Peptides against a protein of PDB entry 3WG5. Designs and how they scored, part 324

Target 1, 218 residues: chain A of PDB entry 3WG5
Amino acid sequence: LAKNIVYVAQIKGQITSYTYDQFDRYITIAEQDNAEAIIIELDTPGGRADAMMNIVQRIQQSKIPVIIYVYPPGASAASAGTYIALGSHLIAMAPGTSIGACRPILGYSQNGSIIEAPPKITNYFIAYIKSLAQESGRNATIAEEFITKDLSLTPEEALKYGVIEVVARDINELLKKSNGMKTKIPVNGRYVTLNFTNVEVRYLAPSFKDKLISYITD
Target 2, 218 residues: chain A of PDB entry 3WG5 as posed
Amino acid sequence: LAKNIVYVAQIKGQITSYTYDQFDRYITIAEQDNAEAIIIELDTPGGRADAMMNIVQRIQQSKIPVIIYVYPPGASAASAGTYIALGSHLIAMAPGTSIGACRPILGYSQNGSIIEAPPAITNYFIAYIKSLAQESGRNATIAEEFITKDLSLTPEEALKYGVIEVVARDINELLKKSNGMKTKIPVNGRYVTLNFTNVEVRYLAPSFKDKLISYITD

## One batch from the design tools (peptide; made by RFdiffusion4, then SolubleMPNN)

Design b2_p30_8_s1 (from b2_p30_8, 9 letters changed)
Fold by OpenDDE base, seed 4:
Structure b2_p30_8_s1 (fold): chain B 218 residues (1-218), chain C 218 residues (1-218), chain A 30 residues (1-30)
Amino acid sequence: as target 1 above (218 residues)
Amino acid sequence: as target 1 above (218 residues)
Amino acid sequence: GKRVGGPGGGIGGTIDGKRVGGPGMGIGGT
């Protein structure tokens, strides 16, 4: 029997239009190969709201389960990363990672201080993040507090509060723990039960363009 | 007598953090050489509001006059470009260019349609763009209409309505027409009279990083 | 690129490197 494939790709850094292109490329490859799922190892301080919303929509349009895995230890799904996670089919976190800090900002000033978003913007994103949480059956109260309190959670807290589904140290533990779980949002209109019993893990490398962009932004 | 120096640099494409770095680098070079002014040849469809606000602030902090020149023919100072222009010491446009279309958006959807900003965001940017216009003695009513009506103007209209100060076909005509004009905002707390009677024009090229980013984003 | 439906200002703060005062989502459409 042809081994079921699970793709793994890394997305690190700011959420931008280039990050959307990475998500789109990686998910498309996994869809084309009829993968059982794709795992996105995510480490982000946040980024752009537009890119974030497009990424969420791209994940929701995926023909296969998209698992957001906040990895490695020391990584975060901060700000936009939290929205992306909440819009995904399953969220996992490694020990020593964080999720939250979702207060929308207009940006950073020249001195590095936050330029606060107008209350109306904040309220829009409160409604949006709550909708993502509710649609995925995750904790909408905590999702709101990611904005209103700029709350950040540990993996253990996020699991306890029903924000995420898995805490795992590595891909092998993630596959083991998520095996038999249902997706938190539909795949092609149905909630899918994940089957990771006999899978081949395939890593997707960044494209040349992805590497070049990362090198320039670093 | 050492010839007064005017620097000229080109900024094209989306307004991003990289665009801020370009503005910062170019202005800093011109400041270090005690240039009479720097002219930024601007062609942008817009971009990020945070980068835009930082660029505006960087221009306002400049030790020398920063002239925004919408150039070449066919170029635009659209959206974020308009805010940058309104935050500058002098605005010029070449024939066949445009300014305006400043409605804030959350972004573009996957189908390329605009994701509308919440009314509160729109109102914030209305207040902001009006303040830039008022502080520079430019038409605040038209500045508001750049958002509320998504208005775009020709150079001739923008001049007529008191949005810009100069229409010029090239750098030579710009220098000629702007000679003896006062800056529309202060330089180091004073309104400066531009002196372009005997100037050396120096062109600043993009850095290697700037070229690489442009190549990747194209 | 292909998804720019036209000129538009995205309301978003860049959390780029040195100027990122911390984690935060810039609300901006390009």
Scores: peptide ipSAE 0.051, ipTM 0.555, DockQ to the pose 0.189; fails the geometry check
Fold by OpenDDE base, seed 2:
Structure b2_p30_8_s1 (fold): chain B 218 residues (1-218), chain C 218 residues (1-218), chain A 30 residues (1-30)
Amino acid sequence: as target 1 above (218 residues)
Amino acid sequence: as target 1 above (218 residues)
Amino acid sequence: GKRVGGPGGGIGGTIDGKRVGGPGMGIGGT
């Protein structure tokens, strides 16, 4: 019986064009191996909006389920990370993580203060984040409040409000809890029931380039 | 007679937070040595707006003249590079370089197409680029057209229209031509007459970190 | 056409007061 494979890959740091390359590489590897799913361990303070939208699109184009797992404890899916999560087939969070704070910005001033985005940009991203939530059957009101109130949630709150699907301490608990769950968005036009029975977990290592980028952006 | 020192440093690639760190480091070194000026050899396709604005502010806060030199031949001060140049004490360009194309964008789509910025953002940057041009006594109409028409200019055109001050083939020609010129913005509240008589040219090398970032962003 | 996520808009994350030039809007180049 061909073992069902689940890939696990880490994406840490700012969301950039390089992060897109990481997502694309990881998902492509998992697609090529006809994996049951790929779990992306995500820890991000946010990043670039264009890279984020491209990542969401890449996830939505995936031939396999992409699970965003806010991990490890202490990690966050802040800002762009929330959009990416909301664009994915399943969201999990470890205890002690956070999600939200999605207000778009022009950037940071020299003193570290936020340069606010004009209202038209904010409204664009409100519409965008709400669409991601609605398409995935997640709480669109809370998704909007991630922007309008710059709301951040704990895993327990996010689960309670229907923003995420799983709270799990580790990969094994995630696999156990998400087994038999239906994807929140379609895979190749169909909602997939996750089968994590008798799976082989394969870890994807960051490339040398990925490590170098992470080292520089940290 | 204490030799007047002129520093020369290279900044190449995308304008990012790391580029700010480079500008800050280079200018700080030159300030500490009480240099006559620092020349930044700039080659950039553009970059981040926040980093660009921070760089402009850092240049404006410089205790010494900062000369932006679009160099070598084939280089550009595109987009963010134009703003940085317009925020500096003197602009020079080598033959075969370009300046302009300053239309703000939200980013790039997956297919590489530009995601246009909303009109409010464009208007913000029109006001900003015009202010930089006006404050430096440079052509504010052309500065606006760098956005509204996405205009790009040759060095000869830019000189003719009063966007830049010098066309020079190399550092020696730049020093020769800019000797006795007044800075286009004040240094410590005063317009400085550049003195490139009997100067020692000191090249600042990129740090290991700077090299690593450049290698990754290219 | 190969560079996905060029200079683009930032989505605000945790303000680490020390990061100058955080996630921000891109200015289009060539």
Scores: peptide ipSAE 0.064, ipTM 0.597, DockQ to the pose 0.466; fails the geometry check
Fold by OpenDDE base, seed 5:
Structure b2_p30_8_s1 (fold): chain B 218 residues (1-218), chain C 218 residues (1-218), chain A 30 residues (1-30)
Amino acid sequence: as target 1 above (218 residues)
Amino acid sequence: as target 1 above (218 residues)
Amino acid sequence: GKRVGGPGGGIGGTIDGKRVGGPGMGIGGT
């Protein structure tokens, strides 16, 4: 029986327009091969709201399930990363990772202080993050607190509070634990039950452009 | 008599955190040498609002006059570039350039359509751009229309409406025309009269990092 | 990849080159 394909790709660093291009490329490859899902290993401290919203929209328009996996241990889905996760079909975290700290900022001052976003902007992102949580059937109260309290959670807390669906040490454990779960948002208008019983895992490498951008941004 | 130094540096492409690093480095070099001014040749279609606001703040904190010069012909100071210009001590444009189109967007959709910013964000940037115009004694009504009407202006129109101070074909004409002008914002708490009668022009090259980022982003 | 340069500014993120990665989400293209 032809094995169902699951793709795995890594996105590390700041969320930018180039990160959107990475998401788009990775999801497009997985769509073309009619993959069962794509798992995006995500490690991000945050980034751009515009790129974040575009990535969320790209995930929501995917023809296949897009799973965000905060990996490896020590990684985070901070700020923009949390929004991306909340916009995805399934969220997983490895032990020793974190999610949250979503307060929108206008930037950092030269002295390294945060320039706070005006209340109007903060309120927009509160509404937006709550929408993502509600649409995905995740904890909208905690989603709001990711902004209002600048809350960060462990994987165990995030699972307990219904922010994420899976805590897993590696891809094999993730596939095992998520097998038979329904997507938290629709795929092509339907909630899909993930079938990871007979899968081939394919790793996608970053393009040369992706590698070069990462080298410059690190 | 020791020649007063005027630095010239180029910033081309999207406004990003790396663009902030370029501005900071260039201005710092010019400050260290007690330059009469630094001219930043700017060609940008826009970029990040956070980086833009940081760049504006860095310009406002400069110990020397920072002149934004939209150059060469065919260049633009679009979107974020207009805010940066309006935050500077003097704005110049070459013939055949443009300024404006400042409507904040949340991003582009996958089909290339603009995702409009919510009214709350648009109103924030209207207030911000008007503040920059007012603080610099430039046309705040036109600054608002750069957002509300997505207005773009020619150098001749921008000069006519009091958005910019100089139209110049090259650095030599810019120095000649801006000589004796007062800065539009204070330098170290004082409005400075530019003295370009006996100057040495020094060109700053992009760093290796700057070149690499530009190559990847183009 | 083609439209990297369009007018659009995100609100948030770090100013100083060192803190490129701090929690901060930038809103909007300007």
Scores: peptide ipSAE 0.041, ipTM 0.539, DockQ to the pose 0.250; fails the geometry check
Fold by OpenDDE base, seed 1:
Structure b2_p30_8_s1 (fold): chain B 218 residues (1-218), chain C 218 residues (1-218), chain A 30 residues (1-30)
Amino acid sequence: as target 1 above (218 residues)
Amino acid sequence: as target 1 above (218 residues)
Amino acid sequence: GKRVGGPGGGIGGTIDGKRVGGPGMGIGGT
């Protein structure tokens, strides 16, 4: 009996148009191989709102479950990363990671101060993040507070508050704990029960382009 | 006239005994060349308390000013990184970085939950972090809250509250803004006024060992 | 504990993002 395949890919650094290309490439590979799921090991401080929204849309359009895994310990799904996670089929976090800090900004001033977003923009992203939380059956109140209070959470807090689904130390524990869970959003219009029994884990390496861009943005 | 030299070195990842070796090596090189200062570009989620305390001690024993620069945007001086920063001669942060989250833990349980430190240990680190803040003329109340509230700050907040000295986008802006500032702790028993007029910036690359360990811990 | 901090998501150009979090300071073995 052919083993079910789970892909694992890493996305690290700023969320940009190039990060969208990475998500698209990784998910597409896993879709083509009819994988049981793809796990994206995410470590991001945030980035561009446009790229983030596109990534969320790409996840929502996925033919397979996309699991966002904040990994390794020391990683974060900060800002844009939180939106991406909330837009995904399952969120996992490793111990010692964080999620949140989602307040939108216009940018940084010449002196390094934050340029605040006008209330209209902030309200747009509050509505957006709450929508993602509601659609995924996650804590929409905390999702709002990720913006309004610039809140960040530990994995334990995020699990307790119903922001995430799994705390796991590694891929093996993630697969074990998420086995039999339903996706928090639909895949092709259906909530999928994850089957991680007797799986093959396939790691996707970053492309040369991905490595070069990571090197430039790091 | 020989240009004043400023060394720049990157330290990224978990604070371990190997990270101590990196700090020691970088500072030693800059000491040997009688540099005006060394800037350590720090990006850490934290790590070991023992290594952290040793790094703080190594900075305090430095023959030259050690500037901790939380860089690039997306970097953090989290947990152990905050102690290191507070023990340094000057703290700078790039926009989009963070500092804080200093609550000590014993470790992670088998299920990924945090093992809380007993009150005696927490109180020890409260006293220690407050001492570092007081000795450096920084905000000891906020330093305590980095533990008791697991507080993290933006660069702008950290500057406003007197936790850090500089917000700078890059090394050039850091040099410009910190020029003429006094070190927040003594160098060889004296508070030094930084002179970044007509300086040569020298970048120190990580050793092969440093790269290998970073690869293992990342 | 709730951690508060870090820049939000940038709207517009290349904004260098926040790193939030990390484990507390570990006390003990490797």
Scores: peptide ipSAE 0.025, ipTM 0.257, DockQ to the pose 0.094; fails the geometry check

Design b2_p30_8_s2 (from b2_p30_8, 10 letters changed)
Fold by OpenDDE base, seed 2:
Structure b2_p30_8_s2 (fold): chain B 218 residues (1-218), chain C 218 residues (1-218), chain A 30 residues (1-30)
Amino acid sequence: as target 1 above (218 residues)
Amino acid sequence: as target 1 above (218 residues)
Amino acid sequence: SQRVGGPGGGIGGTIDGSRVGGPGMGIGGT
């Protein structure tokens, strides 16, 4: 019996339009092969709101489950990364990672100071992040607090509070723990039960373009 | 190898001080036998806030997992029943049941009209229900909306939104689905992984006093 | 396109209010 394929790919660095292109490429490859899922190992400090929203939309349009895995230890799904995670079909975190801190900003001043977003923008993103949480059946109150309190959570806390679904040390543990879980949002209009009982793991390498952009944004 | 015991008991009708006594009795029996868990088949339209709060506290003090199972089909964990469920170690619902509608009231007028609670009381219960949801890792936003919108959910919705943990047609399906789940709140200071692999189910009958009170409150 | 990047929990970059995802992400349905 042909093994189901699970793709694993990495996305690291700031969330930009180039990051969108990475997500699009990786998901497209996995879609073409009718993969059981794609796992995106995510490590991001945040990035642009527009790119983030496009990435969320691309994930929501995926023909396969997109699992966001905050990995490796020391990684974060900070700011924009949290929104992306909350917009995905399943969230996992490795021990020693973090998620949260989602308050929108206009940017940085010339002295490196944060330029705060006006209340109108902040409230927009509160509404947005709450919607992502609610639609996925995750803790919308905590999602709001990621903005209002700039809350940052450990994997254990994030799991406890219903923000994420899995704490896993590695891909094998992730596959084991998430086997039989339902996606938190639909895939092609249906909630999918993940089947990782007999899967082949295929790692996608970043393209040369992906590598270059990661280097420039680091 | 000695089978682990799972107790099953029913609580039906209005939440009162007598209902507290039922919970206390059933949980105590299960504690004495070191049961793996007790499943309380709950059907309630609501009741007194004071009794509800005492029941929640009794559940939180239990030496064993207390599973609230909204059962049978047609049952509800309405109003006070929702709080009780949210305060418990695991929530299950049978298909065709409901949960929610938690707005506090002062009572009923002589004409049967609802006497609304003042904002101060309503806000107190908003804070309370949100706390129960948050502590259990359940959807605190939805919990709030059970009051603010008087929201009532189906099992599928309640599961989707992270209010409950299981939809099950019967006790056997409940045991099967919840096997290996962790309690949503601690048992004696620890989160317990439910083990229903080799269990003996023991049904507790209501006492004569329990039956009489159910009859009087019906 | 100013990157609102870097340290801490903030979404880095200019939130252009115009690209605020459409009304379809209605928070209200829960």
Scores: peptide ipSAE 0.018, ipTM 0.199, DockQ to the pose 0.053; fails the geometry check
Fold by OpenDDE base, seed 4:
Formats: structure tokens, C-alpha cells, sequence
Structure b2_p30_8_s2 (fold): chain B 218 residues (1-218), chain C 218 residues (1-218), chain A 30 residues (1-30)
């Protein structure tokens, strides 16, 4: 039987429209190969709301399951990363990672202080994050609190509260634990049962363009 | 004979990953209807390089011709807008608009001064903008100067120098002037000859999401 | 990392309104 392929790609740093390109490229490659899934190893402090929303939309349009894996230990899916996770087909976290802190801001002032988003924006993102949580069958109350309380959770807390689906130390453990799970959102209109029993893991490296942008932006 | 459809959509403001969503949504709608083309009325002071690159890529992946129309009078395709234009199938400008000023920056300092991009970034975007110009058969020398000299051009200058293809006062004049032109880049691997002899113009409004983000971001 | 698209990085100069996705607007604070 042809081995099911699982792609693994790393996305690190600020969520930007380049990050969208990375998601798009990686998902497209996995789609082209009819992969069982793609795992995105995510480490982000946050980023732009627009890029985030595009990434979420791209994930939701994926022809294959997109698993967000907050990895490695020490990584976070902060802010925009949380929205991306909540918009994905499955969320996993490694021990020693975090998720949350989703309060929208307008930016940073000259002194580095946060410029608060007006209530209209905050309320929009409350509604948005709650919708992502609800659509994915995740904890919408906690999702709201990611904004209203700027809440951040450990993997254990996130799992306990029904924000995420898996805590895993590595790709192998993730594959083992997620095998047989249903995606939290549809893939091509259907909830997919993940089959990781006999898979080939393929790692995707950043493109030269990805590397260059990452190099310039880091 | 079924009327050929031309979609028109407005994209105004900073180029962000939300702008990517707008491009993606608008192009997707036009693709779904097998439109003869979509015209994007663009007014931007610039924005993020990552979003820009994604937008360019999305345009290049379009199944229909994407015409960038710097509109209305007083509008600009500054910075990121120029790259988007150069990545498009046809560039038009209204009288009283501008294009150029493409020098990448890292941002603004606390005092509002520009933080210059390191030479590595600048050189990357020089190569990138030149490639866009070359691939589209446009003036790569001027494209470089959009960065190296932070050059901005009028429609007449841009046309004269072979940066753009059309100067038009409105959609009707644009359709008239661009009728029979070949796209400057391929559509699905072919240079398309635009046929605007018997077209229905359909305007796309921003989605509620688009409006909300635009409202929040403007 | 990815600041060719990052919060501060722009092609062109204005910290203006598109900041739900704009240069200054981030979801999350660091």
C-alpha cells in the first residue's frame, strides 16, 4: 500500500503576509502530493491580524488536514498564532510551549508602549476568535478570554480547557496521538479521520525566498 | 453571445495581508465567473513587503487577467503598490495618480524617521522588482530606480518609460484602450488578448470583513 | 525571521490605517 505522506514544515517568527506565503506554499505542496496531512511547526510571538486572517482562510481552504504544532519547547503560538491554531484542523503543543495572548493592538508607540485597539476592533476579534473556536468545536469562552484577559495557557491547560487536541513531545508522538482523531474543521467539506499508521514524514525547507525574507525579517 | 464579464474592485489603503485577502477574494470571484478580466482600482501609499509578495504571487496564479488601475485621480500605487502593479497582467493609471517610491524600509523610528533596510534587503528587492519588470516586459531600469532613487512617476512618464500600459480617466476609457492588448504576463501559461468589445462591468464591494478591517485600519 | 513582512517593515513609509494587518497592528503584544 502506498505510504501516506505527512509533510512537516516550520514557520517561525512574526505572522506577516510572508507567513501567508509560507503557509500557502507548504500546504500547496502537501495538496499536490495528496498528503495525509501537513504539520506546521509553529513558533510565533504574533503578528498582523490581516496576515493571520488570510492564513486562517488558506488553512480552511486546504484540501488536506493542516495540523498546527506549537514546537519546539520554548515556542509559542502567541496572538496571531492562536487564531491560526484555532482556525486549523488540529492543534498540538509541545511541553514547554504556550498559546494565547490574543488582544488586538494598533501597534507600539514611540516609547514601545502598546497602542490599544479601539473597542470596535477588539469586539470584532472577540467575535472572530469565538467563531473560530465554535466552528472547530473548541472552547469559545477561553478563546474570548485570550482577548479580554490576554490569557496565555500552557499545553496542559489548553488541552484541559478544550482549546487544543494534542500534547506531544515530537513529531512521532504527535502522529501516534493524533492517529484516528477527526479534524476539528472540515477538509473539503468533510471531517477527516487522520491515518498515521504507516506514514512517510517529509520535511519541507523554506524556499530561498522564505529564507531570505526570514533572514531579513529576523 | 454571452457577454464577457469584467469585474471591478477597489483596494485602498496600506498593503497588508488583509489586502491579500481582498485580492484573493476578488480574483477568486472573477475566476469563478470566468471573467474576461478583473480590474483592481488601487490606491495605496505602500505597505508590507510580505503582503506585497503574496499579492504578486496571487495575481500571477490568477486564472484570469488582473489589471491594476491606479485610481481615482489623486491615488497612488506607491511602494508595495508598484510591485503589485509590476506583477500584474496590465497596469493602468488615471491622470493625476503616481507610481513608484519602492525603497524598502524596516519601519519608522520613534521620531517617525525611516529606519533604512540593510543593503541585503535593498538588493533583494532590487533584484525582485527588476525580475517583475523583466517578466512583464516592462522597464527594469526604471523599476530599479524606483528603489535606488526612490523614484515616483506620473502616468505620462510611466507610460513613456514603458512601466505601464494605459493611461485612462475611467473604467470605460480603460476598457477601450486595453481592448486588444496582450497581458504583460501569462494567464494560465498564455498571454491573453483582452476582449472588451461587449463586456458587462460588475463591481465588487468589500465584504463585511473587508469593510470592517478597512474601517479599523483606516 | 519574516519581517520583510514584519510589523515595522514596509515598502513605503506610512504607519497608517491598515493596521488590523497594518505595520503597527499586531494581535499580541511583544
Amino acid sequence: as target 1 above (218 residues)
Amino acid sequence: as target 1 above (218 residues)
Amino acid sequence: SQRVGGPGGGIGGTIDGSRVGGPGMGIGGT
Scores: peptide ipSAE 0.023, ipTM 0.262, DockQ to the pose 0.239; fails the geometry check
Fold by OpenDDE base, seed 5:
Structure b2_p30_8_s2 (fold): chain B 218 residues (1-218), chain C 218 residues (1-218), chain A 30 residues (1-30)
Amino acid sequence: as target 1 above (218 residues)
Amino acid sequence: as target 1 above (218 residues)
Amino acid sequence: SQRVGGPGGGIGGTIDGSRVGGPGMGIGGT
């Protein structure tokens, strides 16, 4: 029986237009190969709202399940990373990671101080993050508090509060625990039951362009 | 008599966090050398609002006059570029350039369609762009129409409507025409009269990092 | 290929303070 393929790709660093290109490329490869799912190992301190919203839309338009996995231990899905996770078909976190801190800012001043977003912008992102949580059947109250309280959660807390679906130490444990789960949002108009019983794991490498961008942004 | 120094630097492409680093570096060099001014040759289709706002703040905090020059012919100060220009001490345009098209967007869909910004965001940027125009004594009505009508102007129109201060074919004509003009915003709390009668023009090159980013973003 | 990330203004992301352009969510460009 042809093994169902699960792709794994890494996205690390700030969410930018290049991060969108990475998501698009990775998901497109997995779509072309009719993969059972793609797992995106995500480690981000945050980034740009425009790129984030495009990434969320790209995930929502995926022909296959897109799983966000906050990995490795020490990683975070901070700010924009939380929105991306909440827009995905399944969220997993490794022990020792974090999610949240979603207060929108206009940027950083020259002294490194946060330029606060005006209330109108904050309210927009509150509505947006709540919509993502509601559409995915996740905790919309906590999603709001990621902004209003700048809340950050551990994997155990996020699981307990119904923000995420899986806590897993590695890809193998993730596949085992998520096997038989339904996607939290539709795939091609239907909620899909994940089938990881007979899968081949394929790792996607960064493109040359991806490597070059990461080298410059670090 | 020690020649007053005028720096000239180029910023081309999308407005990003790296574009902020370019502005910061260029202005810092010019500040350290007590330059009479820095001219930024700007060619941008737009970019990120966060980076744009930081760039505007960096310009406003400059210890020397920062002149935005839309150059060469065929260039534009589109979208974020218009805000940056309106935040500067003087705006110049070369013939055959454009300014405007400031409607904020959330991004582009996968099909290249614009994801429209919600009204709350549009209204925020209307207020912001009007503030920049008002603070600089430029046409706030046209600044609003850069958003509401997605208006773009020629150099001749922009000059006529009081959006910009100079139309110039090259740096020499720019220096000649702007000589004796007052800055449109304060420098260190005072409006400064530009003195370009006995100046040395110094060109700043992109850093290695700047070159690498441009190569990747193109 | 129309690159996603055109002239959009992003409204700032969260706290890590060092680089201008840090974890801010930027609201769309012009």
Scores: peptide ipSAE 0.024, ipTM 0.536, DockQ to the pose 0.316; fails the geometry check
Fold by OpenDDE base, seed 3:
Structure b2_p30_8_s2 (fold): chain B 218 residues (1-218), chain C 218 residues (1-218), chain A 30 residues (1-30)
Amino acid sequence: as target 1 above (218 residues)
Amino acid sequence: as target 1 above (218 residues)
Amino acid sequence: SQRVGGPGGGIGGTIDGSRVGGPGMGIGGT
């Protein structure tokens, strides 16, 4: 029996327009190969709201399930990362990771202090994050509190509160635990049941361009 | 008599966090050398609001006059570029350039369509751009219309309406026309009269890092 | 150390070559 392919890619660092290109490239590769799913190992402190919104839309347009996996231990899906996760077909977290802290800011001042977003921007993102939670059948109250309280959750808390679907130590445990789960949002207009019973895991390396950008931005 | 030093640097492309680093580097070099001024040759279609706001603050904290020069012909100070210009000590434009189109957007959708900013964001930037115009003694009504009408101006119109201070074909004409002008905002708490009677022009090249980032983002 | 690093909201420029390029409002990371 032909093995179902599961792709795994890593996205680390700030969410930018370049991060969109990474998502688009990785998802496109997995779509072209008719993968059962792609797992994005996500570690981000946050980033740009525009890039974030575009990434969410790209995930929603995916022809295959996109699993956001906050990995490795010590990683975060902070700020923009939380929105991306909430926009995905399934969220997993490794022990020792975090999710939340979604309060929008305009940026940092010259002294490194936060420039707060005006209430109107904050309210927009409250509505937006709640919509992502509602559309994915996840906890919209907690989604709001990610902004209003700048709430951050452990994997265990996020699972308990119905923000995420899986706590897993590694890819193998993730595949095992998510096997038979339905996607939290549609794939091509239908909720898909994940089938990880006979899978081949394929890791996608950063492109040369990806490597070069990371080298320059670090 | 020791020549007054005037630095000239180029900033081209999208306004990003990297663009802030360019501004910071260029201004810092000119500050360290106690330059009479730095001229930033600006050509931008726009960019990030956070980076833009940080750049404006960096200009306002400059120990020397920062002149934004929309150059060469065909260049624009569009969107974020207009805010940066309005936050500067002096604005110049070359013939055949443009300024304006400041309507904030959240970004572009997957299909390349504009995601409009909610009214609350638009209103924030209306207040912000008007404050920059008012603080610099420039036309706050036109500054608002850069957003509300997505207005773009020619150099001649921008000069006529009191948005900019100089129309100049090149650096030499800019120095000649701006000589004896007062900065539109303070330098170290004082409005400075520009002295370009005996100046040495020094061009700042992009750093190796700047060159590498431009190569990767193009 | 990027002195003023965080994510910024877009004042819409033309998408030069990148499909979803424009300036984005920062959702503040640490």
Scores: peptide ipSAE 0.020, ipTM 0.275, DockQ to the pose 0.410; fails the geometry check

